Peptides against a protein of PDB entry 3OGK. Designs and how they scored, part 56

Target 1, 307 residues: chain A of PDB entry 3OGK
Amino acid sequence: ATPDRLSRRFPNLRSLKLKGKPRAAMFNLIPENWGGYVTPWVTEISNNLRQLKSVHFRRMIVSDLDLDRLAKARADDLETLKLDKCSGFTTDGLLSIVTHCRKIKTLLMEESSFSEKDGKWLHELAQHNTSLEVLNFYMTEFAKISPKDLETIARNCRSLVSVKVGDFEILELVGFFKAAANLEEFCGGSLNEDIGMPEKYMNLVFPRKLCRLGLSYMGPNEMPILFPFAAQIRKLDLLYALLETEDHCTLIQKCPNLEVLETRNVIGDRGLEVLAQYCKQLKRLRIERGADEQGMEDEEGLVSQRG

## One batch from the design tools (peptide; made by RFdiffusion4, then SolubleMPNN)

Design b1_p13_3_s4 (from b1_p13_3, 8 letters changed)
Fold by OpenDDE base, seed 4:
Structure b1_p13_3_s4 (fold): chain B 307 residues (1-307), chain A 13 residues (1-13)
Amino acid sequence: as target 1 above (307 residues)
Amino acid sequence: ERRARLEATPVVR
């Protein structure tokens, strides 16, 4: 499809999802300049798609100029922007989006590759947005953003229900969790070992409605922090958890209402058996392959055709 | 150490 054909056929289009590069690009099999530029689409959006409020770019090349044009064209009418596994932009482009689209409800840049210039975009979002419902920069590498801005967002955006972040030290998010009273989903953060303070995370308080969770680098020592509310957990992302097969079994047994599980092959056939036994409401299971599969000490940490 | 482990042995997403 071409942008011009789309606008002619659907002048009142409210939601647009574009997919660019194939999955093979994830393995560096596709040149960066292969195609999938959003530029012609942004031009068409700006000129002819006046009702568009939701934009989802997946595996596309997005420049700061593209983001700036989109931001100015849609302004407060833009409710959703998802830069899903995109590349080519910097934080200046993000700044333009949050500056001009003050009523944005969903902002996603999960697994996108970008150049980080500063943390101004998150600060601007914190200072002026009260509409945000979903913020997702999971599996990104921001080093210049402030967890205090995230806390401010939580305080100001009462409809905030889902937040996925990069590698913030989880203790720096205590204020965020306290402020995010309606938060239902959280993924990311960083749990770090401290030999001098092994229980440093035990007093971590999560939002009361939290039911979808993925804590990065969570090991068996930190896993008990979930136990007080494990019965209300509906979705677990354990892809970046450091749990072995036995740890999976322990946690799964405590999550009888689990509906979605995402994990690595380390769950093993035994973990899948436990899952089947205790999680009768399970709807989706995603098992990813890790490069660590060959090096795992736990012989049961492999999913076979039995599982 | 934990991060280094996951970085050294990436998962497929």
Scores: peptide ipSAE 0.038, ipTM 0.761, DockQ to the pose 0.536
Fold by OpenDDE base, seed 5:
Structure b1_p13_3_s4 (fold): chain B 307 residues (1-307), chain A 13 residues (1-13)
Amino acid sequence: as target 1 above (307 residues)
Amino acid sequence: ERRARLEATPVVR
């Protein structure tokens, strides 16, 4: 489809999802110059798609100029922007979006690659937005944003239900969790081992409605922090957890209402058996190969055709 | 060590 054909066929389009590069790009099989620029689409949105409130770009090249044009064209009418595995922009582009689109409800940059200039975009969002429901910059590398701005967002956005972040130290998010009273989903953060304080995370207080969770680098020592609310967990992202097969079994047994599990091969056939036994409401299972598995000779950490 | 490996080799999603 071409942008002009789209607008002619659907002048009242409210939601647009564009897919650029194929999944093969994830394996470095597709060069960056393959295409997938959003520019012609942004031009069409600006000129002809005046009812568009939701934009999802997946694996596309997005420039700051594209974001600026989109922001100014849609302004407070833009409710959803998803930059899903996109590249080519900087935090200046994000700043433009949050400056002009003050009623945005969903902002996603998951797995996008960008140049970070400053943390102003998150600060601006914190200062002016009260509409945010979903914030997702999972698997990104922001080093200049402030946890305090995230806390402010949680305080001001009462409909905030899903937040996925990069490698914030979890202890820096204590204020955020306290403020995010309606939060149902959290992914990311960073759990760091401290030999001198092995239980430094045991006093973490999570939002009461939290039921979808993925804590990065969660090991067996930190896993017990989930036990008080494990029965209400419906989705677990364990892709970046540091759990062994037995740890998986322990956690799974405590999550009888689990509907979605994402993990690595380390779960093993044993973990899958436990999953089948205890998680009768399971709807989706994703098992990926982890980098750590290539070195593990232990048969227990492999999902076979029997599992 | 495992953390370093996870950081060095992101899970392909």
Scores: peptide ipSAE 0.035, ipTM 0.752, DockQ to the pose 0.615
Fold by OpenDDE base, seed 2:
Structure b1_p13_3_s4 (fold): chain B 307 residues (1-307), chain A 13 residues (1-13)
Amino acid sequence: as target 1 above (307 residues)
Amino acid sequence: ERRARLEATPVVR
């Protein structure tokens, strides 16, 4: 479809999802400059799609100018912006979005590639937004944003239910978790092993409604922090956990209400057996191949056709 | 150290 055809056919469009590069781009099989510019679409949105409140760009090239134009055109009418695996923008573009779209409810830039100039965008969001429900910059590398701004967002946005972040030290998010009283989903952070302080995470207090969780770098020593609320966990993202087969078995056994599991092949046939035994409400299972599989000669860490 | 391990184990997405 062309932008002009879209607006003519659907002048009252409220939600738009555009997909650019195919999945093959994930394997570096497609040049970075391969098509998928949002510019013509942003122009059309600005001019002709005046009821558009939700925009989802997937694997597209997005410039700061595009974001600025979109922000100014939709302003407080923009409720959702998802930059899903996009590239070409900087944090200046994000700043424009949060500056002009003060009632944004969903902001996603998961797996997007960008140039980080500063942390002003998150600060601006923290200072002016009270509508945010979903914030997702999972699998991104923001080094200049402040966990304090995340805490402020949690305090000010009472409807905040899902937050996915990059590599924040989890202990820096204590204030955030305390403030995020309605949080149901959290992914990301960073659990760092400290041989001198093996229990440094044991006093972490999670939001009471938390039921969808993925803690990055969670190992077997940190895993027990989930046990007090494991029964309420509905979704686990273990893709970036550092759990072995036995650890998976231990955790899964404690999550009888698990509906969605995402993990690596390290779960093994044994883990799948345990999953089948204890997780009767399981709806979705995603098993990804990790590079760790190449080194584990142990039969237990492989999912076979039996599992 | 843990990050390095995960980076060494690219999840095929």
Scores: peptide ipSAE 0.041, ipTM 0.770, DockQ to the pose 0.544; fails the geometry check
Fold by OpenDDE base, seed 3:
Structure b1_p13_3_s4 (fold): chain B 307 residues (1-307), chain A 13 residues (1-13)
Amino acid sequence: as target 1 above (307 residues)
Amino acid sequence: ERRARLEATPVVR
């Protein structure tokens, strides 16, 4: 479809999702310059799609100029922006979005590649937004943003229900978790082993409504921090957890209300058996092949056709 | 019992 054809057929369009590069691009089989530029679509949005409140770009090339144009064209009418696995922009583009779209409810840049100039975009969001419901920069590399701004967002945005972040040290997010009283979903962070203080995370207090969770680098020593609320967990992202097969079995047994599980093949047939036994409400199971499996001779960490 | 949909996807490093 072309932008002009879309606007002519659907002038009152409220939600737009565009997909650029195919999944094969994930394997570097497609040249980097192959993909859809959002520029012609942003032009069409600005001129002809005046009721558009939700934009989702997936695997597209997005420039700062594109983001600036979109921000100014939609302003406070923009409720959702998802830059899903996009590239080509800097944090200046993000700054433009949060500056002009002060009532944005969903901001996603999960797995996007960008040039980080500063942390001003998150600071601006913290200072002026009270509408945010979903913030997602999962699997991104921000080094210049402040966990204090995330805490401010939690205090000011009472409808904040889902937050996914990069590699923040979890202990730096204590203030955030305390402020985020209505948070239902959290993914990301970083759990770091400390031989001198193995229980450094034991006193973490999570939001009371938390039921969708994915802590990066969670090992068996940190896993017990979930046990007090494991019965209320409905979704687990264990893709970046450091759990073995037995650890999976232990955790799954404590999550009888689990609906969605995402994990690696380390769960094994044994873990799948335990899952079937204890998680009767399971709706979706995603198993990915871990890169580390090429070296794991442990027969228990493989999902066979029996599982 | 609605069997969970298994989505097998290769991990993209």
Scores: peptide ipSAE 0.021, ipTM 0.659, DockQ to the pose 0.129

Design b1_p13_4_s1 (from b1_p13_4, 8 letters changed)
Fold by OpenDDE base, seed 4:
Order: sequence, then structure tokens, then C-alpha cells
Structure b1_p13_4_s1 (fold): chain B 307 residues (1-307), chain A 13 residues (1-13)
Amino acid sequence: as target 1 above (307 residues)
Amino acid sequence: SAREKRLEKRLAE
């Protein structure tokens, strides 16, 4: 498909999703004439797709200029922007988006690679947006953004329901969780072990409606913080949790309403058995490979062909 | 440690 053909056929298009090459293709080696660049599409959006409110780029090359053009072309009409596993932009491009698209509801840059210049984009978002419903920069590397801006976003955006972040210290997000009264989904953060204060996370208060969760680096010592609301959990992301097979069994037994589980091979056949026994509403199961695939001493820590 | 946990995350990917 070409941009011009799309606009001619669908001049009233409201949602566009484009997929580029697989990650293994390495974006820096993609020829300029390949369809992996969003530039020609952004041009077409600007000129001919006047009703477009949702844009999803997956595995595309996106420049700051592309983002700036898109932002100015759609302005407050842009409701959704997803930069899914994209590359080629900096935080200046993000700043342009949030500056011009002040009514954006969904902003995603999950697993995107970019150059971080500053944290201004998140600050600008915090200062001016009241419409945000979904914010997702999961599995990204931001070092210059402030958790205080995230708190401000939660306070100002009453419809905020899903937030996925990078490696923020969870204790720095206490204010965020208190402000995010309608939050249903949270992924990311960082749980850091402290030998001198093993109970430092036990007093964490999560939003009352939280039912989709994935805490990074959560180990068995931190896992009990979920127990008070485990029965309302519908989705768990345990890909970056530090749970062993038995820990999985313990947690799963406490989540009878679990619908979606994402975890690593460490769940083992035993964990899958427990899952089948206690989670009768399970709809989707994702098991990823990890260090476990190379062999662990604990045979139960592996999913076999019978599992 | 926090460093060990971060390493474990990478290994889990």
C-alpha cells in the first residue's frame, strides 16, 4: 500500500496503523526508499487525511521532523499516537507532540528507542493536558523525566486509566498512585531490595480500581503487597518479576479472576497446573523464554512439552 | 541488590 492510494480510497479515515520491518532488520540499515520510514505517510496525513485522530506506527523509523509535522497537522484532533517499537526520534519530537496535541488521550512509545535530550516533554504534558487516558513508555530508558510530572498528570487527567512506565523507583510513585484514582492498569517501576529495610514497600497504597498489573523486579519479598487486592487482578505481567516457580504458584492461587497472564518459562509445569486449577477465567497465556531456557537446576522451573 | 535485579530483568528478556 502507498500513502496516496490510501487517502484516495479512504479520505475519511480516522485510524491508521502501519507496520514496518521486524526488529531484527536493524533500523539503521534500512534503505531510505523502504516503507519503514513514516515520512511519506505523515505527509499524506497532513495533506489528505483530515479526519485522522489515531495513528499507530509499529517498528517504523520516525524522525523529530515527522513528529513535528504530524503534531502541527492534527493538533488537538489527534487523540491517539502509538510509537510502538519505533526508532529515529528524540525527546524533542515528543515535546512537539504534547505541545501541539493538548487533547491527546493515548500516548505510547513502548519499546521505542530514542535519544533523550531532556524531560520537557513529560513536563509539558503535565502542565497542559487534562484528557490523557493512556500513557505508555514501558520498556524505555528515560533518565531525565520526573515522577512528579507523572503525579501532576494523574491529578489533572481524571480519565487516566492505564499507565506503563520505565524504571521509576516505586516509592517515588506514591504520590502518583494517590492521585490516579481511576487507574486500572499499571506496569513498570522498579522494586529495589534493601537489606536494611525489608518492609519498605509494604505500606504502598495502590489505586482502588487497579486490576491489570506488572511490577518490574518484584520478588517474593515484595509479592505480598499484591495480596490485599489479588482477587480483583485480571491481568498480570510477570515477565520482569523475579519470581520462582513456587512464588508463581502462591500468587496465582490468590488471583482467581485472572484473565491474562504473561510470564517466563520459570512458571514451570507446576505453575501451569496451579493456573489451570485456580484461574478458571483465564483467556490468554503468554510464556516467554528467559534465562530459564538454558537450564535451571530446578526441573520444575521449566515448562516441558507436557505442560 | 538493585543492580542484580536489573541484570535479572535483562536476562529475562
Scores: peptide ipSAE 0.043, ipTM 0.777, DockQ to the pose 0.190
Fold by OpenDDE base, seed 3:
Structure b1_p13_4_s1 (fold): chain B 307 residues (1-307), chain A 13 residues (1-13)
Amino acid sequence: as target 1 above (307 residues)
Amino acid sequence: SAREKRLEKRLAE
C-alpha cells in the first residue's frame, strides 16, 4: 500500500497501524523504497489525514524530523502514538511529541532503539499532561529520566491505568504507586537482591486495582509481595522473573483468576499441569525458550509434547 | 546478584 492510496480511500481515517519488515532482514539488503521509513506516511498524515488520532508504527525507521512533523500536524488531536520496535530517533523527537501533543492518552515506545540525550521529554510530559492513560517504554534503556516525573504523571493523570517502564529500582517507585490510584497494569522495574536486607521489598504497597503485572528480576524471595492480591491478578508477565518450576507452581495456585500468562520454558510440564488445574479462566499462554534454557541445564524446566 | 539477574533477563529474551 502507498500513503496516497490510503488517504484517497479513507480520508476520515482515525487510526493507522503500519508494520515494517522483520528485523531478520539485513538493512543493507532492503531497498530504500521498501516502505520502512515513516517519512512518506507522516507527510500524508500531515496533508490529508486530518482526523487521524491514533498512530502505530511497528518496526519502522522514525527520525526526529518525522516525529516533529507529526507532532505539529496533529497537535492535541493526537491521542495515541505507538513506536513499537522502531529506530532512528532520539529523545528530542519524544520531547517534540509531548510538547505539542498535550492531550495524548497513549504513548508507547516499547523495544524501540534510540539515542538518549536527556530526560526532558518525561519531565515535559509530567509538567503539562493530565490526559495520559497508557505509558509504555518497556524493554528500553532510559538512564536519564526521573522516577519523580513518573510520580508527577501519576498524580496529575487520574485516568492512568497502564504503565510499563525500564529498570527503575522498584523502591524508587513507592511514590509513584501511592499516587497511581487507578493503575491496573504495571510492568518493568528492577528488584535487586540485598543479602543484608532480604525483606526490603516486603512493605511495598501496590495500587488497589492492580491486576496485570510483570516485575523484572522477581525471585522466590520477592514473590510473596504478590500474595495479598494474587487472587485479583488477571495477567502475569514472568518472562524476566527469576522463578523456577516450583516457584511458578506456588504463584499460579494463588492466581485462580489468571487470564493471560507469559513465561519461559522453565514452567515445565509440571507448571502447565498446575496452571490447568487452578486457572480455569486462562485465555492466552505464551511460553518462550530463552537462551539460558536451550541447553540441558534443567530437565524440569522443559515443556514436552504433553504440555 | 544484580548482575546475574540482568544476565538472566537478557538470556530470557
Scores: peptide ipSAE 0.043, ipTM 0.778, DockQ to the pose 0.185
Fold by OpenDDE base, seed 5:
Structure b1_p13_4_s1 (fold): chain B 307 residues (1-307), chain A 13 residues (1-13)
Amino acid sequence: as target 1 above (307 residues)
Amino acid sequence: SAREKRLEKRLAE
């Protein structure tokens, strides 16, 4: 499809999702001729799609200029922007979005690659937005943003229900969790094992409605922090957890209402058996080949055709 | 991904 054809056929379009062609090395290696640039689409949105409130770019090249144009064109009418596995922009582009689109409800940049200039975009979002429902920069690398701004967002955005972040130290997010009273989903963060303080995470207080969770680098020592509310967990992302087969079994047994599980092959056939036994409401199961596959000496950590 | 690399590092520790 071409942008001009889209606007002619659907002048009242409210939601647009564009997918670029998948490549193993797509970031910074996408040629102009394959249609991976959002520029022509942004132009069309700006000129002809005046009712568009939701934009989702997946695996596209997005420049700061593109974001700036989109931001100014849609302004407070833009409710959703998803930069899903995109590249080509900097935090200046994000700043433009949050500056001009002050009523944005969903902002996603999961797995996007960008140049980080500063943390102003998150600060601006914190200072002016009260509408945010979903914030997702999962699997990104931000080093200049402040957890205090995230806390401010939680305080000001009472409809905030889903937040996925990069490698924030979880202890720096204590204030955020306290403020995020309606949060249902959290993914990311960083749990760091401390031999000198093994219980440093035991006093973490999670939002009461939290039911979808993925804590990065969670090991067996940290896993017990979930036990008080394990029965209300509906979705677990264990892709980046440091749990062995037995740990999976332990946790799964405590999550009878689990509907979605994402994990690595370390769960093994044994873990799958336990899952089948205890999680009768399971709807989706994702098993990835983890980096630990090459190092697994234990046959229990492998999912076979029997599982 | 960068995150996978970090995971690999953690698993190697």
Scores: peptide ipSAE 0.043, ipTM 0.774, DockQ to the pose 0.651; fails the geometry check
Fold by OpenDDE base, seed 2:
Structure b1_p13_4_s1 (fold): chain B 307 residues (1-307), chain A 13 residues (1-13)
Amino acid sequence: as target 1 above (307 residues)
Amino acid sequence: SAREKRLEKRLAE
């Protein structure tokens, strides 16, 4: 499909999702003729798709100029922007989006590659937005953004229900969790082991409605922080947790209402048996191959045809 | 270490 054909057929389009080519084509490896650039689509949106409020770019090349044009064209009418595994932009492009689209409800940059210039985009979002429902920069590497801006967003956006972040120290997010009273989903952060203070995370207070969770680098020493509300957990992302097979078994037994589990093959056949026994509401299971396949002498960390 | 954890995360991707 071409942008011109789309606008002629659907002038009142409200939602658009564009998919580029697989990951190997990222980082300007896509020839101009491959249609991996969003530029012609942004031009068409700006000129002819005046009712468009939701844009999802997946695996596409997106420049700061593209984001600036989109932001100015749609302004407060833009409710959703998803830059899903995209590349080619900097934080200046993000700043343009949040500056001009002050009523944005969903902002996603999950697994996107970008150049970070500063943390101004998140600060601007914190200062002016009260509409945000979903914020997702999961599996990204922001080093210049402030957890205080995230706290401000939580305080000002009463409908904020899902937040996925990069490697913030979890203790720096205490204020965020306190402010995010309606938060249902949280992924990311960083749990750091401290030999001198093994219980440093035991006093963490999570939002009361939290039921979808993925804490990065969570090990067996930190896992007990979930036990008080494990019965209400419906989704777990353990892809980046530091749990072994036995740890998986322990946690799964405490989550009888689990509907979605994402983990690595370290769960093993034993973990799958425990999952089947205790999690009768399970709807989706994702098992990825992790580093555990190459070096672990423990045979229990493998999923076989028995599982 | 934090570095080891980041490495594991990358390997899980």
Scores: peptide ipSAE 0.037, ipTM 0.763, DockQ to the pose 0.191

Design b1_p13_4_s2 (from b1_p13_4, 7 letters changed)
Fold by OpenDDE base, seed 3:
Structure b1_p13_4_s2 (fold): chain B 307 residues (1-307), chain A 13 residues (1-13)
Amino acid sequence: as target 1 above (307 residues)
Amino acid sequence: SKREEELEKRLAE
């Protein structure tokens, strides 16, 4: 499809999702062809798609100029922007979006590759947005943003229900969790094991409505922090957890209302058996081959056709 | 991903 054909056929389009060519996620290799650039689409959006409120770009090249044009064209009418595994922009582009689209509800840049100039975009978002419902920069490398701004967002955005972040130290997010009273989903962060302080995270207080969770680098020592609310967990992202097969079994047994599980092959046939036994409401199961196949020679950590 | 790489490192330790 071409941008001009789309606008002619659907002048009242409210939601647009564009997918670029598949790329090797680890190498951020995107072919430099026009089919991968959002520029012609942004031009069409700006000129002819006046009712567009939701934009989702997946695996596309997005420049700061593209973001600036989009931001100015849609302004407060833009409710959703998803830069899903995109590249080519800097934090200046993000700044333009949050500056001009002050009523944005969903902002996603999950797995996007970008040049980080500063943390101004998150600060601007914190200072002016009260509409945000979903913030997702999962699997990104922001080093210059402040957890204080995230806390401010939580305080000001009463409808904030889902937040996925990069490698914030979880203890730095205590204020955020306290402020995010309506938060239902949290993914990311960083749990850092401290041999000298095994109870480092035991006093973490999570939002009361939290039911979708994916804590990065959660090991068996940290896993007990979930036990008080394990019964209300509906979705678990264990892709980046440091749990072995037995740990999976332990956790799964405590989550009878689990609907979605994403994990690695380490769950094994044993874990799948436990899952089938205790999680009767399971709707979706995703098992990825983790790099642990090379390191964890535990025979129980393999999913076979029997599981 | 970098997270996967970090996970691999931690699992190898």
Scores: peptide ipSAE 0.024, ipTM 0.613, DockQ to the pose 0.675; fails the geometry check
Fold by OpenDDE base, seed 5:
Structure b1_p13_4_s2 (fold): chain B 307 residues (1-307), chain A 13 residues (1-13)
Amino acid sequence: as target 1 above (307 residues)
Amino acid sequence: SKREEELEKRLAE
């Protein structure tokens, strides 16, 4: 498909999703036809797709100039921007987006690779946006953004329902959780074990409507923080949790309303049995091979054909 | 805005 053909066929297009080449090839990708670059598409959007409010780039090369052009072209009409596993931009591009698209509802950069220059983009978003519903920079590396800006976003964006972040220390997000009264989904953060203070997370207060959750690096010592609201959990992302088979069993038994589970093969056949027994509303199960598969000493830590 | 000006400067580099 070409950009010009798209606009001719669908001049009133409201939502566009583009998929590039696999990520493994992206870093060395210099396509002759620029199929991996969003530039020609952004040009077409700017010129001919004036009804477009949702843009999803997956595995594309996106430059700051591309983002700037898109931002200025769509301005407050842009409601959704998803940079899904993209590369080639910096936080300057993000700054342009949030500066010009002040009514954006969904901003996603999940698994994107970028150069971080500063945290101004998140600050700008915090200062001017009240429309945000979904913010997702899961599995990204931001070191210069402020948890306080995230808190401000939560305070100002009353429709904020889903937030996925990188490696913020969870304790730095206490203010965010308190402010995010309507938050239903949270993924990411960083739980860090402290031998000197093993219960440092036990007093965390989560948003009352929280039902989709994935806390990174959650171990068995931190897992009990979920128990007070485990019955309302509908989705668990345990891909980056540090739970063993028995820990999975313990948690699953407390989540009778679980609909979606994403985890590693450490759940084992035993965990799957427990899941089947206690989670009758389960709709989707994703099991990935973890890095620990090669080092698994326990047979129970493996999902077999029997499970 | 000041931020817009900063962005423009950076993009021009």
Scores: peptide ipSAE 0.006, ipTM 0.393, DockQ to the pose 0.018
Fold by OpenDDE base, seed 2:
Structure b1_p13_4_s2 (fold): chain B 307 residues (1-307), chain A 13 residues (1-13)
Amino acid sequence: as target 1 above (307 residues)
Amino acid sequence: SKREEELEKRLAE
């Protein structure tokens, strides 16, 4: 498909999703002849797709100039931007997006590779946006953004329902969770074990509607923070949790309404048996291979044909 | 990813 063909066929297009080459071609490894650059598409969007409000780029090369052009072309008409596993841009590009697209509802850059210059983009978003519903920079490495800006976003965006972040210390997000009254989904953060203060997370209060959750680095000592609302959990992302087989069994038993589970092989056949026994509403199960397959002494931490 | 690397590190500890 070519940009010009798309606009000719669908001049009133409202949503566009483009997929680039496989993951191995990320980080500007895609030659120009591969069509992995969004530039020609952004040009076409700017010129001919005047009703476009949703853009999803997956595994594409995106420059700051591309983002700037897109931002200025669509302005407040842009409701959704997903930079899914993209590369080639910096936080300046993100700043342009949030500066010009002040009514954006969904902003995603999950697993994208970028150069971080500053945290201004999140600050700008916090200062001017009241429309945000979904914010997702899961599996990214922002070091210069402020959790206070995230809190401000939660306070100002009353329709905010899904937030996925990088490695914010969870205790720094207390204000965020308090402000995010309608939040249904949260993934990311960082739970850090402290031998001297084993209960440092026990007083953490989550939003009342929270039902889709993935806390990074959650171990068995932190897991009990979920127990008060485990019955309302519908989706769990345990890919980056530090739970062993027995821990999985414990948690699963407390989540009878679980619909989606994403975890590693450490769940084992035993965990799968417990899952089948207690989670009758389960719709989707994703099991990934993890490094724990080699390092963990838990004999049950393997999924076999039996499971 | 760095996140995956950190997970691997923590699991190895």
Scores: peptide ipSAE 0.022, ipTM 0.613, DockQ to the pose 0.684
Fold by OpenDDE base, seed 4:
Structure b1_p13_4_s2 (fold): chain B 307 residues (1-307), chain A 13 residues (1-13)
Amino acid sequence: as target 1 above (307 residues)
Amino acid sequence: SKREEELEKRLAE
């Protein structure tokens, strides 16, 4: 479809999702002049899609100018913006979005690549937004944003239910977790082992409603921090955890209500057996091949064709 | 990704 055709057919469109770099079978459906740039779509949104409140760009090239135009065109009517695996913009573009779209509920830039100029966008979001429900910049590289702004967002946005972040030190997020009283999902952060302080994370207090979780670099020493609410966990992302097969077994046994599990092949056949035994509510299982596959000497640490 | 690289590094330690 072309932007002009879409607006003519659906002038009252409220939600738009565009996917760039499609599968080979769908590639021929993309006009040559459209390519992977969102520019023509943003133009169409600005001119003709006046009821659009949700925009999802996946694998698209997005410039700061595109974001600025979108922001000004939709302003407080924009409720959802997802920049999913996009590229081409800087934090200035993000700043424009949060400056003009002060009632945005979902802001996602997961796995997007961008140039970071400053942390103003998050600060602006913290200072003016009270509507945010979902914030996701998982698998991004921000070095200039402040955990304090994240805490402010949590304090001001009472409907905040899902937050996925980059590599913030988890201890820097203590204030955030305390403020985020309604948070149900958290992903990211960084757990950093300290030989001199092995129990540095033991006193972490998570939001009471937390049930979807993916802590990065969580090892067996940190894993017990989940035990008090493990029965409440419905989704667990262990893709970036430092857990071995036995650790998986230990944790899985404590999560009888687990519905979604994402992990590496280190879970092994044994882990899968334990999963089947204890997690009767499991709906989705994702097993990725990790770098640890080549280094594992334990046969149990590999998912075989038997599983 | 950077995170994957970090994971690999930590797993190797």
Scores: peptide ipSAE 0.493, ipTM 0.935, DockQ to the pose 0.585

